# Peptides against a protein of PDB entry 5K2M, part 59

Target 1, 273 residues: chain A of PDB entry 5K2M
Amino acid sequence: MRIGITYTVLRREEMAIKERAGEFGEVVMLHEDDLLFPGNYDLDVVIIRNVSHFKALYTARLFESEGIPTVNSSRLIFEAGDKLFATLRLAGKVPVPEWKAALSEGGALRVPDSLGYPLVSKPVFGSWGRLLAKVNDRDSLEAVLEHRKWMKNPLYGIHYFQEFVEKPGRDIRSYVIGGEFVGAIYRYSNHWITNTARGGKAEPCSDPEVEELSVKAWEAFGEGALAIDIFESEKGLLVNEVNPNMEFKNAARVTGADMAGKLVEYAVEVAKT

## One batch from the design tools (peptide; aimed at target 1 M15 A251)

Design b2_p27_2_s3 (made by RFdiffusion4, then SolubleMPNN; from b2_p27_2, 13 letters changed)
Fold by OpenDDE base, seed 4:
Structure b2_p27_2_s3 (fold): chain B 273 residues (1-273), chain A 27 residues (1-27)
Amino acid sequence: as target 1 above (273 residues)
Amino acid sequence: DYFKEYEEELKKRAKEEAEKEKDEPLP
């Protein structure tokens, strides 16, 4: 078994994945700068750990073009890493925040007619709550839309909105790998954008409803390793988004779950299929 | 270019986090 690991930065997660992968076979660390295609890669599977969503997506697809399976697959990265495409998958399986998508400013200006205020404007791609905006009124909506016009990437012209969900000063991040629930944490924040990378504390989450919902959310995609962001709302649990390029160091530390081991085990099983 | 800057910021943050956590035990 030869396991590739692509990475941009050797984080705690990549170090843990490398260590665990070494128990199953030969590990080949592939920095983003080492990747050239077409190439003669002698690998049974590649674990994709590129920091950029797009770099991860293209890296996965490039290895797949060489007949090498990836964890996650390019399909999963594509569908799960896009907030709108993820919502389309999730909405048929699990409760999600109410959402609207518009393809023009004129369409976006009508979103409040359906969802009201406050809204959350999201780019379809991104991490760590980047370019999330709480839109409380018409003036704020117009400002967000104006700013999006000046953003050079055409994907910023895809206007994705959710209802603003009031959260109890925390959200839930769960982890499902190969359809198995691995663990969950509460992420605490005084800000409406909850993220542990922004100084939020993490605590273990032991809730059977979270476990069940997390597995169902994973089943909407049907493969891979996903981090799942869940909101505790007045309407019950809502699956907000998924991440196919998960950070898990805090969750592993807090829960004691061997998330790196579970990821490697899944990659090894993918290599055998 | 906001997209390029975004990717560069992602890399920067990942590096900064990795540097902060280098002395922590592996999970």
Scores: peptide ipSAE 0.367, ipTM 0.875, DockQ to the pose 0.730
OpenDDE base, seeds 1, 2, 3, 5: peptide ipSAE 0.250, 0.341, 0.230, 0.281; ipTM 0.835, 0.877, 0.827, 0.851; seed 5 fails the geometry check

Design b2_p27_2_s4 (made by RFdiffusion4, then SolubleMPNN; from b2_p27_2, 13 letters changed)
Fold by OpenDDE base, seed 4:
Structure b2_p27_2_s4 (fold): chain B 273 residues (1-273), chain A 27 residues (1-27)
Amino acid sequence: as target 1 above (273 residues)
Amino acid sequence: DYFKEYEEELKKEAEKEAEAEKDEPLP
């Protein structure tokens, strides 16, 4: 078994994945600078750990074009890493925050007619709560839309909105790998954007409803390793988003779950299929 | 280019986190 690991930055997660992968076979670390295609890669599977969503997506697709399976697959990265495409998968299987998508400013200005205020404006791509805007009123909506016109990436012209979910000062991040629930954490924040990378406290989440919902959310995609962001709302649990390029250091530390091992085990399974 | 800057910032943040956590146990 020869396991590739693509990476941009050698984080604690990539180090853990490397260590665990070494138990199953030869490990080939592939920095982004080492990636040239077409190439003569002698690998049975590649674990995709590129920081950029787009680099991860293209890296996965490039390896797949050479007959090398990836974890996650380019399909999963594409569908799960886009907030709108992820919502389209999730909405048919699990409760999600109410959402609207608009393809023009004129369409976006009508979103409050359906969802009211406050809204959350999200880019369809991005991580760590970047360019999330709480839109409290019409003036704020107009400002967000105007600013997006000056953003050079055409994907900022895809206007994705959710209802604002009032959270109890925390959210839930769960992890499902190969259809198995691995663990979940509460992420605490005094800000409406909850992220452990921004110094939020993490605590174990042992809720059977979270476990069941997390597995169902994973089943909406039907493959790979996903981190799942869940909100506790007055309506019950809502699946907000999924991440096909999970950070798990805090979750592994807090839960004691062998997330790196589970990811490698799944990659080895994928290599054998 | 905001998109390029965004990706570069993600990389820099990941580098900063990796440096800050280098002495922490592996997960």
Scores: peptide ipSAE 0.330, ipTM 0.872, DockQ to the pose 0.740
OpenDDE base, seeds 1, 2, 3, 5: peptide ipSAE 0.325, 0.092, 0.284, 0.310; ipTM 0.870, 0.664, 0.848, 0.860

Design b2_p27_3 (made by RFdiffusion4)
Pose (drawn by RFdiffusion4):
Structure b2_p27_3 (pose): chain A 273 residues (1-273), chain P 27 residues (1-27)
Amino acid sequence: as target 1 above (273 residues)
Amino acid sequence: EEEEEERLEEIERELEEEDEEREEEEE
């Protein structure tokens, strides 16, 4: 059993994964510099841990082209990692915040007629709560659209919006791996953006409703290891997003759950084809 | 380079402590 781990830097998550994988077989640490294709790699499975979402997608696709299964797969990395594609997959399966998509500035200006104010603008490929915007009126919408327009990345031209959900000073992050619920936390902040990457704080979450909803959200994709974001609202729990390159150091510490071990156990199972 | 090594060793210590805490709670 040879288990590959692709990484950019060795965060706490990558170190814990390396350790758990060592109990099952030879660990082959693959920095981005070690990645060259086409190439001969002798691996039964690769755990994708690249910090760049896009580098993780392409390395997963490249290893798959060498006949080497990846966790997570290139398909899941793409579908779950893009807010719009993921929302299309979650819709009708679990409750989600109301959302709209537009393909131009003019189309985006009509979004408030459907969603109302306040509304949330976010990039389709983003993480760590970057470039999220709470838009309270037309002037703010025009400001966000004008800035998005001048940004180089054509992906900023895909305009994705959600109604603003009044959360109770926190949101929920849960983890489902291979269909098994493995834990959840609250992420508190005095700011409406609650990511731990922006200073949000983790506390244990033992709400049984989140466990069931988290499994249903995972079932919309039917594979892999997903970190799932959930909002509490006046109309019950809403699934906001799913994440295919999960961070969990605060979550594992707070809940005591072995998220690195469970990811590895799942990877060994996929390694057996 | 030395600072990076010290950083990795700190992480290893923290992981060991967390494993021991989980084992204690299971008993």

Design b2_p27_3_s1 (made by RFdiffusion4, then SolubleMPNN; from b2_p27_3, 9 letters changed)
Fold by OpenDDE base, seed 3:
Formats: sequence, structure tokens, C-alpha cells
Structure b2_p27_3_s1 (fold): chain B 273 residues (1-273), chain A 27 residues (1-27)
Amino acid sequence: as target 1 above (273 residues)
Amino acid sequence: MEEEKRRLEEMRRELEEEEREREEAEK
């Protein structure tokens, strides 16, 4: 068994994955600078840990083109890493925040007619709450839309909106790998954007409803390793988004779950398929 | 209390560092 690990930065997750992969076979660390295609890669599977969503997507697809399976697959990265495409998968299986998509400014201006205010404007791509806006009124909506016109990436012209979900000063991040629930944490934040990076407390989440919902959310995609962001709302648990390029250092530390091991075990299973 | 606070502060610092590394790597 030869396990590739692609990476941009050697984080604690990549170190843990490397260490655990070494128990199953030979490990080949592949920095982004080492990747040229077509290549002659003697690998049974590649664990994709590129930081950039697009670099991860293309890296996965390039290895797949050489007959080397990846964790995650380019399909999963594509579908789960886009907030709108992820919502389309999730909405058929699990409760999600109410959402609208518009393909023009004129369409976007009608979103409040369905969702009301406050709204959350999201780009379909991007991580860590970048370019998330809480839109409280018409003037704020017009401002967000005006700014989007001047953004160079055409994907900013895809207008994705959610209802604003009032959260109890926290959200839930769960982890499902190969269809198995691995663990979950509460992420505390005083800001409406709950991101652990803004200095939030993390605590273990031991809730059977979270576990069940997380597995169902994973089943909407049916493969790979996903981090799942869940909101506690007045309507109950809502799956907000999924991440096919999971950070798990904090969750592993807080829960004691062997997320790196579970990821490697799954990659080894994928290699044998 | 103090040990838990220290652990949380350490966790925060590590998270902020990982995010910076990630933001730099996405550029």
C-alpha cells in the first residue's frame, strides 16, 4: 500500500494523517510544488489536503485521470465545496436553513419577498465566513449586490442567500468519514459567524440527534470524509454546510476521536475497491 | 479554571495560526 498525501502547508492534520498512514504502508508526501501532470505516480490512493478548494478539486481530478483514487474524490470536493451544490444535495435529505439562489441582481432583489429579513448573503465558494454578510434591509442588500458587481470572479455573480438563523452563541461541527460518525464539537462564538478561528471555545458534543443528522447529511453525498456544520435553531437542528477539506485538529483534541486514523482507514478501503 | 483557560487560549492561538497558514496558502 502506497499512500499519497497532497498538501499546501504541513499542518497538524497533515502530520497526524502522515503518522497514521505510515501504519498502513509507505507514505508519499506531495507538496503542491511536487505535482506535475501527467505524471507517473506509483500510488494506491491519494489523500487530498490542499488548502485551496480549487487546487484540491483539480489535484483530485488529475490523480483520478491516472487511475488513482482520491480521498476526497473530485466529485465530492466539487459538490460539497460549493455551498449551493451542497445545499441542493442536503435539502433532499436533511433540514437546511431556508435558502434562495439568484443569477442576477434583479433576481437577488426579490429574495426578501420569499425569505424576509434578516438574510445572510454567501458566496458559493470560500471558507471561514469570508464575504458573509448579514443583510438586515433593502439598503444593505443593494450595497452587497453593488459590491459583487465589481468582484472579478464570475462566481460572485451567483447570489446565494439563507435565512438568518439565530444561534445560541454556538454551532455544531460534526465529522463523518466513510459513513461513520467520528465525533462532534460545539464551537462557541459571540459573533453570528461562529468560527473557531475567531477564538471560540470548543467542547465535545454528545448528542444522538446530531449523530443521526450528521450521518444523514453525509448520505446526501454518499462518499468521503465530511465536516458538517449544524445550527441549533427554533426549528430544530439545521445542516448549514459541509466541508470536504476538513480541519479536525481541535475536534480531535477536544473529543479524543482518532480523525486522522479514520481518514487513513477510509483511504485504505478506497484503495482496495 | 486557570488550566482550562490556558488550554482554551492555547487552542485559540493554534487555530488562529492554522487559519493564517490556510489564508496564506489560498492566496
Scores: peptide ipSAE 0.021, ipTM 0.547, DockQ to the pose 0.036
OpenDDE base, seeds 1, 2, 4, 5: peptide ipSAE 0.020, 0.020, 0.018, 0.020; ipTM 0.534, 0.537, 0.513, 0.542

Design b2_p27_3_s2 (made by RFdiffusion4, then SolubleMPNN; from b2_p27_3, 15 letters changed)
Fold by OpenDDE base, seed 5:
Structure b2_p27_3_s2 (fold): chain B 273 residues (1-273), chain A 27 residues (1-27)
Amino acid sequence: as target 1 above (273 residues)
Amino acid sequence: SSAERARLEEMRRELREERERRAAAAA
């Protein structure tokens, strides 16, 4: 068994994955600078750990073009790593926050007619709550839209909005790998944006409803390793987003779950199919 | 656990009540 691991930065997660992969076979660490295609790589599977969504997506697709399976697949990275595409998968399977998408400023200005205020404006791509805006009124909406016009990336012209969900000073992050629930944490924050990567406190979450919902959310995609962000709302649990390039160091520390091992075991399973 | 479910239901109630209060104050 030859296991590739692509990476941008050696984080605690990549070190743990490398260590566990060494128990199953030869490990080939591949920095982004090492990646040239076509490359005729001799690998049975590649674990994708590139930090950039787009770099992860293209790296996965390039290995797949050489007949090498990836964890996650380019399909999963594409669908799960875009907030709108992820919402489209999730909405038919699990409860999600109410949402609207618009493809023009004129369309975006009508979103409050359906969702009301306050709204959350999200870019369809990006991590760690970057460019999230709480939109309380018309003036704020116009300001967000004006700023988007001057953002050079055309993907900022895709206007994705959610209802503002009131949260109890925390959210839930769960982990599902190969359809198995691995664990969950509460992430505490005094800010409406909760994220442990921004210094939020994490605590174990042991809730059968979270476990069931997390598995159902994973089943909307049907493959791979996903982190799932869940809100506790007045309407019950809502699946906010998924992440196909999960950070898990805090969750592994808090829960004691062997997330790196589970990821490697799944990659070995994928290599054998 | 049953205790965690009870806590979750309480939190959901509090969130509803707070939303209702905010809606009433904005009206």
Scores: peptide ipSAE 0.019, ipTM 0.391, DockQ to the pose 0.013
OpenDDE base, seeds 1, 2, 3, 4: peptide ipSAE 0.000, 0.006, 0.000, 0.006; ipTM 0.268, 0.268, 0.245, 0.296; seeds 1, 2 fail the geometry check

Design b2_p27_3_s3 (made by RFdiffusion4, then SolubleMPNN; from b2_p27_3, 14 letters changed)
Fold by OpenDDE base, seed 1:
Structure b2_p27_3_s3 (fold): chain B 273 residues (1-273), chain A 27 residues (1-27)
Amino acid sequence: as target 1 above (273 residues)
Amino acid sequence: MRAEQERLERMREELEEERRRREEAAL
């Protein structure tokens, strides 16, 4: 068994994955600078840990073109890493926040007629709450749309909105790998954007409803390793988004779950299929 | 007090640098 690990930065997650992968076979660390295609890679599977969503997507697809399976697959990265495409998958299986998509400014200006205010503007791609805006009124909506016109990436012209969900000063992040629930955490924040990367406290979440919902959310995609972001709302639990390029250092530390081991075990299973 | 402030400042700098590296790597 030869396990590749692609990475941009050697984080705690990549170190843990490397260590656990070493128990199953030979580990080949592949920095982004080492990735040239077509290539001669002698690997049974590649664990994709590139920080960039697009680099991860293209790296996965390039290895797949060489006949090497990846965790996650390029299909999963594509569908789960786009908030709109992920919402389309999730909405058929689990409760999600109310959402609207518009393909023009004129369409986007009509979104409040359906969702009301406040609403949340999201880019379809991106992480760590980048370019999230709480839009409280028409003036704020016009400002967000004006700024989007001048963004260089055409994907910023895809207008994705959600209802603003009032949260109890926290959200939930769960982890499902190969269809198995691995663990969950509460992420505490005084800001409406809950993100552990901003210094939020993490605590273990032991809730059977979260576990069941997390597995159902994973089943909307049917493969791979996903982090799942869940809101506690007045309407009950809502699946906000999924992440096919999960950070888990805080969750692993807080829960004691072997998330790196579970990821490697799944990659080894994928290599055998 | 000073050592804890310096530790908090170093942690902030490390977090900001990690954030910057992530932002640069994600473009």
Scores: peptide ipSAE 0.018, ipTM 0.492, DockQ to the pose 0.034
OpenDDE base, seeds 2, 3, 4, 5: peptide ipSAE 0.017, 0.017, 0.016, 0.015; ipTM 0.494, 0.512, 0.516, 0.483; seeds 4, 5 fail the geometry check

Design b2_p27_3_s4 (made by RFdiffusion4, then SolubleMPNN; from b2_p27_3, 15 letters changed)
Fold by OpenDDE base, seed 3:
Structure b2_p27_3_s4 (fold): chain B 273 residues (1-273), chain A 27 residues (1-27)
Amino acid sequence: as target 1 above (273 residues)
Amino acid sequence: MEEELEELEEMREELRRLEEERARAAA
């Protein structure tokens, strides 16, 4: 068994994946600078750990073109890494925050007629809460839309909105790999964007409802390794988003779950299919 | 943002280590 690991930066996750992969076979670390295609890669599977969504997507597709399966697949990265496409998958199987999509400014200006205020404006791509806006009124909506017009990437012209969900000062991040629930954590934050809070505490989440919902959310995609972000709302649990490029160092530390091992085990299974 | 700042800091530190290793290998 020869296991490739593509990466941009050697984080704690990539180190843990490398160590666990070494128990199953030969490990080939592939920095982004080492990747040229077409190539002659002698690999049974590649674990994709590129930081950029688009670099991860294209790297996966390029290896697949050489007949080498990837974890995650380019299909999963594409569908799960786009917030709107992920919502389309999720909405058919699990509760999600109320949402609207508009393809023009004129369409976007009508979104409050359905969702009301406050709204959350999200870009369909990007990580780390970048360009998330809480839109409290018409003036704020117009400002967000005006700024989007001057952004160079045409994907900023795809307007995705959610209802603002009041959270109990925390959210839930769960992990599902190959359809198996691996673990979950509470992430505490004083800010409405959990991923922007300084001083955030993580605690283990042991809730059977979270486990069941997480597996159902994974089943909306039907493959791979996903981190799943869940809100505790007055309406119950809501699946907000999924991440096909999961970070898990804090979750692994807090829960004691062998997330790196589970990811490698799944990659080995994929290599054998 | 602490996890992401820690991750960004870890990423920056690792980028720095990789740049130092690359500089040593070129040297």
Scores: peptide ipSAE 0.019, ipTM 0.498, DockQ to the pose 0.035
OpenDDE base, seeds 1, 2, 4, 5: peptide ipSAE 0.017, 0.015, 0.019, 0.018; ipTM 0.503, 0.417, 0.516, 0.513; seeds 4, 5 fail the geometry check

Design b2_p27_4 (made by RFdiffusion4)
Pose (drawn by RFdiffusion4):
Structure b2_p27_4 (pose): chain A 273 residues (1-273), chain P 27 residues (1-27)
Amino acid sequence: as target 1 above (273 residues)
Amino acid sequence: LTESLFSLADFLDPDAEERAEEALAED
């Protein structure tokens, strides 16, 4: 059993994964510099841990082209990692915040007629709560759209919006691996953006409703290891997003759950075809 | 092929390395 781990830097998560994988077989640490294709790699499975979402997608697709299964797969990395594609997959399966998509500035200006104010603008490929905007009126919408327009990345032209959900000073992050619920936390902040990457704080979450909803959200994709974001609202729990390159150091510390171990156990199972 | 794909990824996410170093420093 040879287990590959692709990484950019060795965060706590990557170190814990390397250790757990060592109990099952030879670990082959693959920095981005070690990635060259086409190439001969002798691996039964690769755990994708690249910090760049896009580099993780491409390395997963490249290893798949060498006949080497990846965790997570290139398909899941793409579908789950893009807010719009992921929302299309979650819709009708679990409750989600109301959302709209537009393809131009003009189309985006009509979004408030459907969603109302306040509304949330976010990039389709983003993480760590970056470039999220709470838009309270037309002037703010025009400001966000003007800035998006001048940004180089054509992906900023895909305008994705959600109604603003009044959360109780926190949100929920849960983890489902291979269909098994493995844990959840609250992420608190005095700011409406609660990511731990922006200073949000982890606490254990033992709400049984989140466990069931988290499994249903995972079932919309039917594979892999997903970190799932959930909002509490006046209309019950809403699934906001799913994440295919999960960070869990604060979550594992707070809940005591072995998220690195469970990811590895799942990877060994996929390694057996 | 790898170089081309990584150049595309860097264009789409130009500060990903900076975020990786920041996350490492927090550890």

Design b2_p27_4_s1 (made by RFdiffusion4, then SolubleMPNN; from b2_p27_4, 12 letters changed)
Fold by OpenDDE base, seed 4:
Structure b2_p27_4_s1 (fold): chain B 273 residues (1-273), chain A 27 residues (1-27)
Amino acid sequence: as target 1 above (273 residues)
Amino acid sequence: MTEELFAKADELEPDWREVAERLLAEE
């Protein structure tokens, strides 16, 4: 077994994945600077750990074009890593926050007619709560839309909105790998954006409803390793988003779950299919 | 070192800045 690991920065996650992969075979670390295609890669599977969503997507697709399976697959990275495409998968399977998508400013200005205020403006791509805006009124909506016109990436012209969900000062992040629930954490924050990258505390989450919902959310995609963001709301549990480029150092530390080992075990399974 | 990491992070996807900030917070 020859296991590739693509990476941009050697984080705690990539170190743990490397260590666990060494138990199953030869490990080939591939920095982004080492990647050139077409290439002669002698690998049975590649674990995709590029930081950039788009670099991860293209890296996965490039290895797949050479007949090398990836974890995650380019399909999963594409569908799960886009917040709108992820919502389209999730909405038919699990409860999600109410959402609207618009393809123009004139369309976006009608979103409050359905969702009301406050609402949340999200870019369809990006991590760590970047460019999330709580839009409280018409003036704020117009300002967000105006700023988006001046952003260079045309994907900022895709207007994705959610209802604002009141949360109990926390959210839930769960992990499902190969359809198996691995663990979950509460992420605490005094801000409406609860991402642990912004200094939030993490605690173990042991809730059977979270476990069941997390597996159902994973089944909407049907493959790979996903982190799943769940809101506790007055309407019950809502699946907010999924992440195919999961960070898990905090969750592994807090839960004691071998998330790196589970990811490697799944990659080895994928290599054998 | 910090300024070079941030300059590289600005040329990279904006996600790199947050990765850099987290790596620096762990030192």
Scores: peptide ipSAE 0.016, ipTM 0.533, DockQ to the pose 0.130
OpenDDE base, seeds 1, 2, 3, 5: peptide ipSAE 0.008, 0.009, 0.009, 0.009; ipTM 0.474, 0.492, 0.505, 0.512; seeds 1, 2, 5 fail the geometry check

Design b2_p27_4_s2 (made by RFdiffusion4, then SolubleMPNN; from b2_p27_4, 12 letters changed)
Fold by OpenDDE base, seed 4:
Structure b2_p27_4_s2 (fold): chain B 273 residues (1-273), chain A 27 residues (1-27)
Amino acid sequence: as target 1 above (273 residues)
Amino acid sequence: MTEELFKEADELEPDAEEIARRLLEEE
């Protein structure tokens, strides 16, 4: 077994994945600077750990074009890593926050007629709560839309909105790998954005409803390793988003779950299929 | 997706690399 691991930055996650992969075979670390295609890669599977969503997506697709399976697959990265495409998968399977998509400013200006205020503006791509805006009124909506026009990336012209969900000062991040629930954490924050990368505390989450919902959310995609962001709301549990490029150092530390090992075990399974 | 879309997507994700680097410095 020859296991590739692509990476941008050698984080605790990549170190843990490397260590656990070494138990199953030869490990080939591939920095982004080492990647050139078409290549002559002698690998049975590649674990995709590029920080960039788009670099991860294209790296996965490039290896797949050479007949090398990836974890996650380019399909999963594409569908799960886009917040709108992820919502389209999730909405038919699990409870999600109310959402609207608009393809023009004139469309976006009608979103409050359905969702009301406050609402959340999200880019369809991006991590760590970047460019999330709580939109409280019409003036704020117009300002967000105006700023988006001056952003160079045309994907900022895809207007994705959610209802603002009042949360109990925390959210839930769960992990499902190969359809198995691995663990979950509460992420605490005094800010409406609860991401631990912004200084939030993490605690173990042991809730059977979270476990069941997390597995159902994973089943909407049907493959790979996903982090799942869940909100506790007055309406019950809502699946907010999924992440195919999961960070898990905090969750592994807090839960004691072997997330790196489970990811490697799944990659080895994928290599054998 | 035009070549411009990729350049711009990469230019928007330096923040991801920077965040990833900062996360290493806090440890």
Scores: peptide ipSAE 0.020, ipTM 0.541, DockQ to the pose 0.360
OpenDDE base, seeds 1, 2, 3, 5: peptide ipSAE 0.017, 0.009, 0.016, 0.015; ipTM 0.489, 0.449, 0.492, 0.504

Design b2_p27_4_s3 (made by RFdiffusion4, then SolubleMPNN; from b2_p27_4, 13 letters changed)
Fold by OpenDDE base, seed 5:
Parts: C-alpha cells; sequence; structure tokens
Structure b2_p27_4_s3 (fold): chain B 273 residues (1-273), chain A 27 residues (1-27)
C-alpha cells in the first residue's frame, strides 16, 4: 500500500494522518510545490489535504485522471465545498436553513420578499466565515451588493442568502467518514459566527439526534469524509454547511476520537475497490 | 475563463494558508 498525502501546510491534522497512514504502508508526502501533472505517480490512493478548495479540487481530479483514487474525490470536493451546491444536495435529505440564490443584483434585491430580515449573505466559496454578512435591512443589502460589483471574482456575482438562525450561543460540528459517525463538538461563541479557529471554545457533543442527522447529511453526498455544521434552532436541528477539507484537531482533542485513523482506514478501503 | 475564476479564488484563499499558519502558531 502506497498512500499519498497532498498538503499546503503541515498542520496537526496532516501530521496525524501521516503517522496513522504509516501503519498501513508507505507514505508519500506531496507538498503543492511537488505536484506536476501528468506525473506517473505510483500510489494506491491519495488523501487530499490542500488548504485551498480549488487546489484540492484540481489535485483530486488530476490524480483521478491517472487512475489513482482520492479521499476526498473531486466530485465530493466540488459538490460539498460550494455552499450552494452543498445546499442543493442537503435540502432534499435533511432540514436546512431557508435559502435563496440570485444571479443578478435585481434578483438579490427581491430576496427579502421571501426570506425577510435579518438574512445572511454568503459567498458560495470560502472558509472560516469570511465575507459572511448579517443583513438587517435594505441599506445593508444594497451595500453588500455594491461591494460585490467591485470584487473581481465572477463567483461573487452568485448571490447566496440564508435566513438568519438564532443560535443558543453555539453550533455543532460533527464528523462522518465513510458513512460512520466519528464524533461531534459544540463550538461556543458570543458572536453570530461560531468557529473554533476564531477562538471559540469546543466541548463534546453526545446527542443521538446529531448523530442521526449527521449520517443523513453525509448520505446526501454518499462518499468520503465530511465535517458537518449543524445549528440548534427553534425549528430543531438544521444542517448549515459541510466541509470536504475538514479541520479536526480541536474535535479530536475534545472527543478523543481517532479522526485521522478513521480517515486513513477509509482511504485504505477506497484503495482496495 | 476557468483560470481567471480560480486564480482570483486562490488569491482570496491565501487567507486559508494564513489562517492555517496562525492556527499552527497558536499551538
Amino acid sequence: as target 1 above (273 residues)
Amino acid sequence: MTEELFAEADRLEPDADEVALRLLEEE
């Protein structure tokens, strides 16, 4: 077994994955600077840990073009790593926050007619709550739309909106790998954007409803390793988003779950198919 | 078309590397 691991930065997650992969075979660490295609790579599987969504997506597709399976697959990275595409998968399987998409400013200005205020403006790509805006009124909506016109990336012209969900000062991050629930944490924050990477406290989450919902959310995609963000709302549990390039150091520390081991075990299974 | 879409996305995601680096420095 020869296991590739692609990476941008050697994080605790990549170190743990490397260590655990060494128990199953030879490990080949591949920094982004080492990646040249076509490359004639002698690998049975590649674990994709590139930090950039787009670099991860293209790296996965390039290995797949050489007949090497990846964890996650380029399909999963594409569908799960875009907030709108992920919502399209999730909305048919699990409860999600109310959402609207518009392809023009004139369309976006009508979103409050259906969602009301407050609403959340999200870019379809990006991590750690970047460019999220709580839009409380018409003036704030116009300001967000005006700023988007001057952003050079045409993906900012894809207007994705969600209802503002009142949360109990926390959200839930769960992890599902190969269809198995691995663990979950509460992320506490006094800010409406909850993220442990922004100084949020993590605590273990042991809730059977979270476990069941997390597995159902994973089943909307049907493969790979996903982190799942869940809101506790007055309407019950809502799946907000998924991440096909998950950070798990805080969750592994808090829960004691072997997330790196589970990821490697799944990659070894994928290599055998 | 795809390169321009993704090159600017990659320019907006250098913060992912920066955030990852910051997360490493806090440990």
Scores: peptide ipSAE 0.009, ipTM 0.500, DockQ to the pose 0.344
OpenDDE base, seeds 1, 2, 3, 4: peptide ipSAE 0.009, 0.015, 0.008, 0.009; ipTM 0.501, 0.503, 0.477, 0.464; seeds 1, 2, 4 fail the geometry check

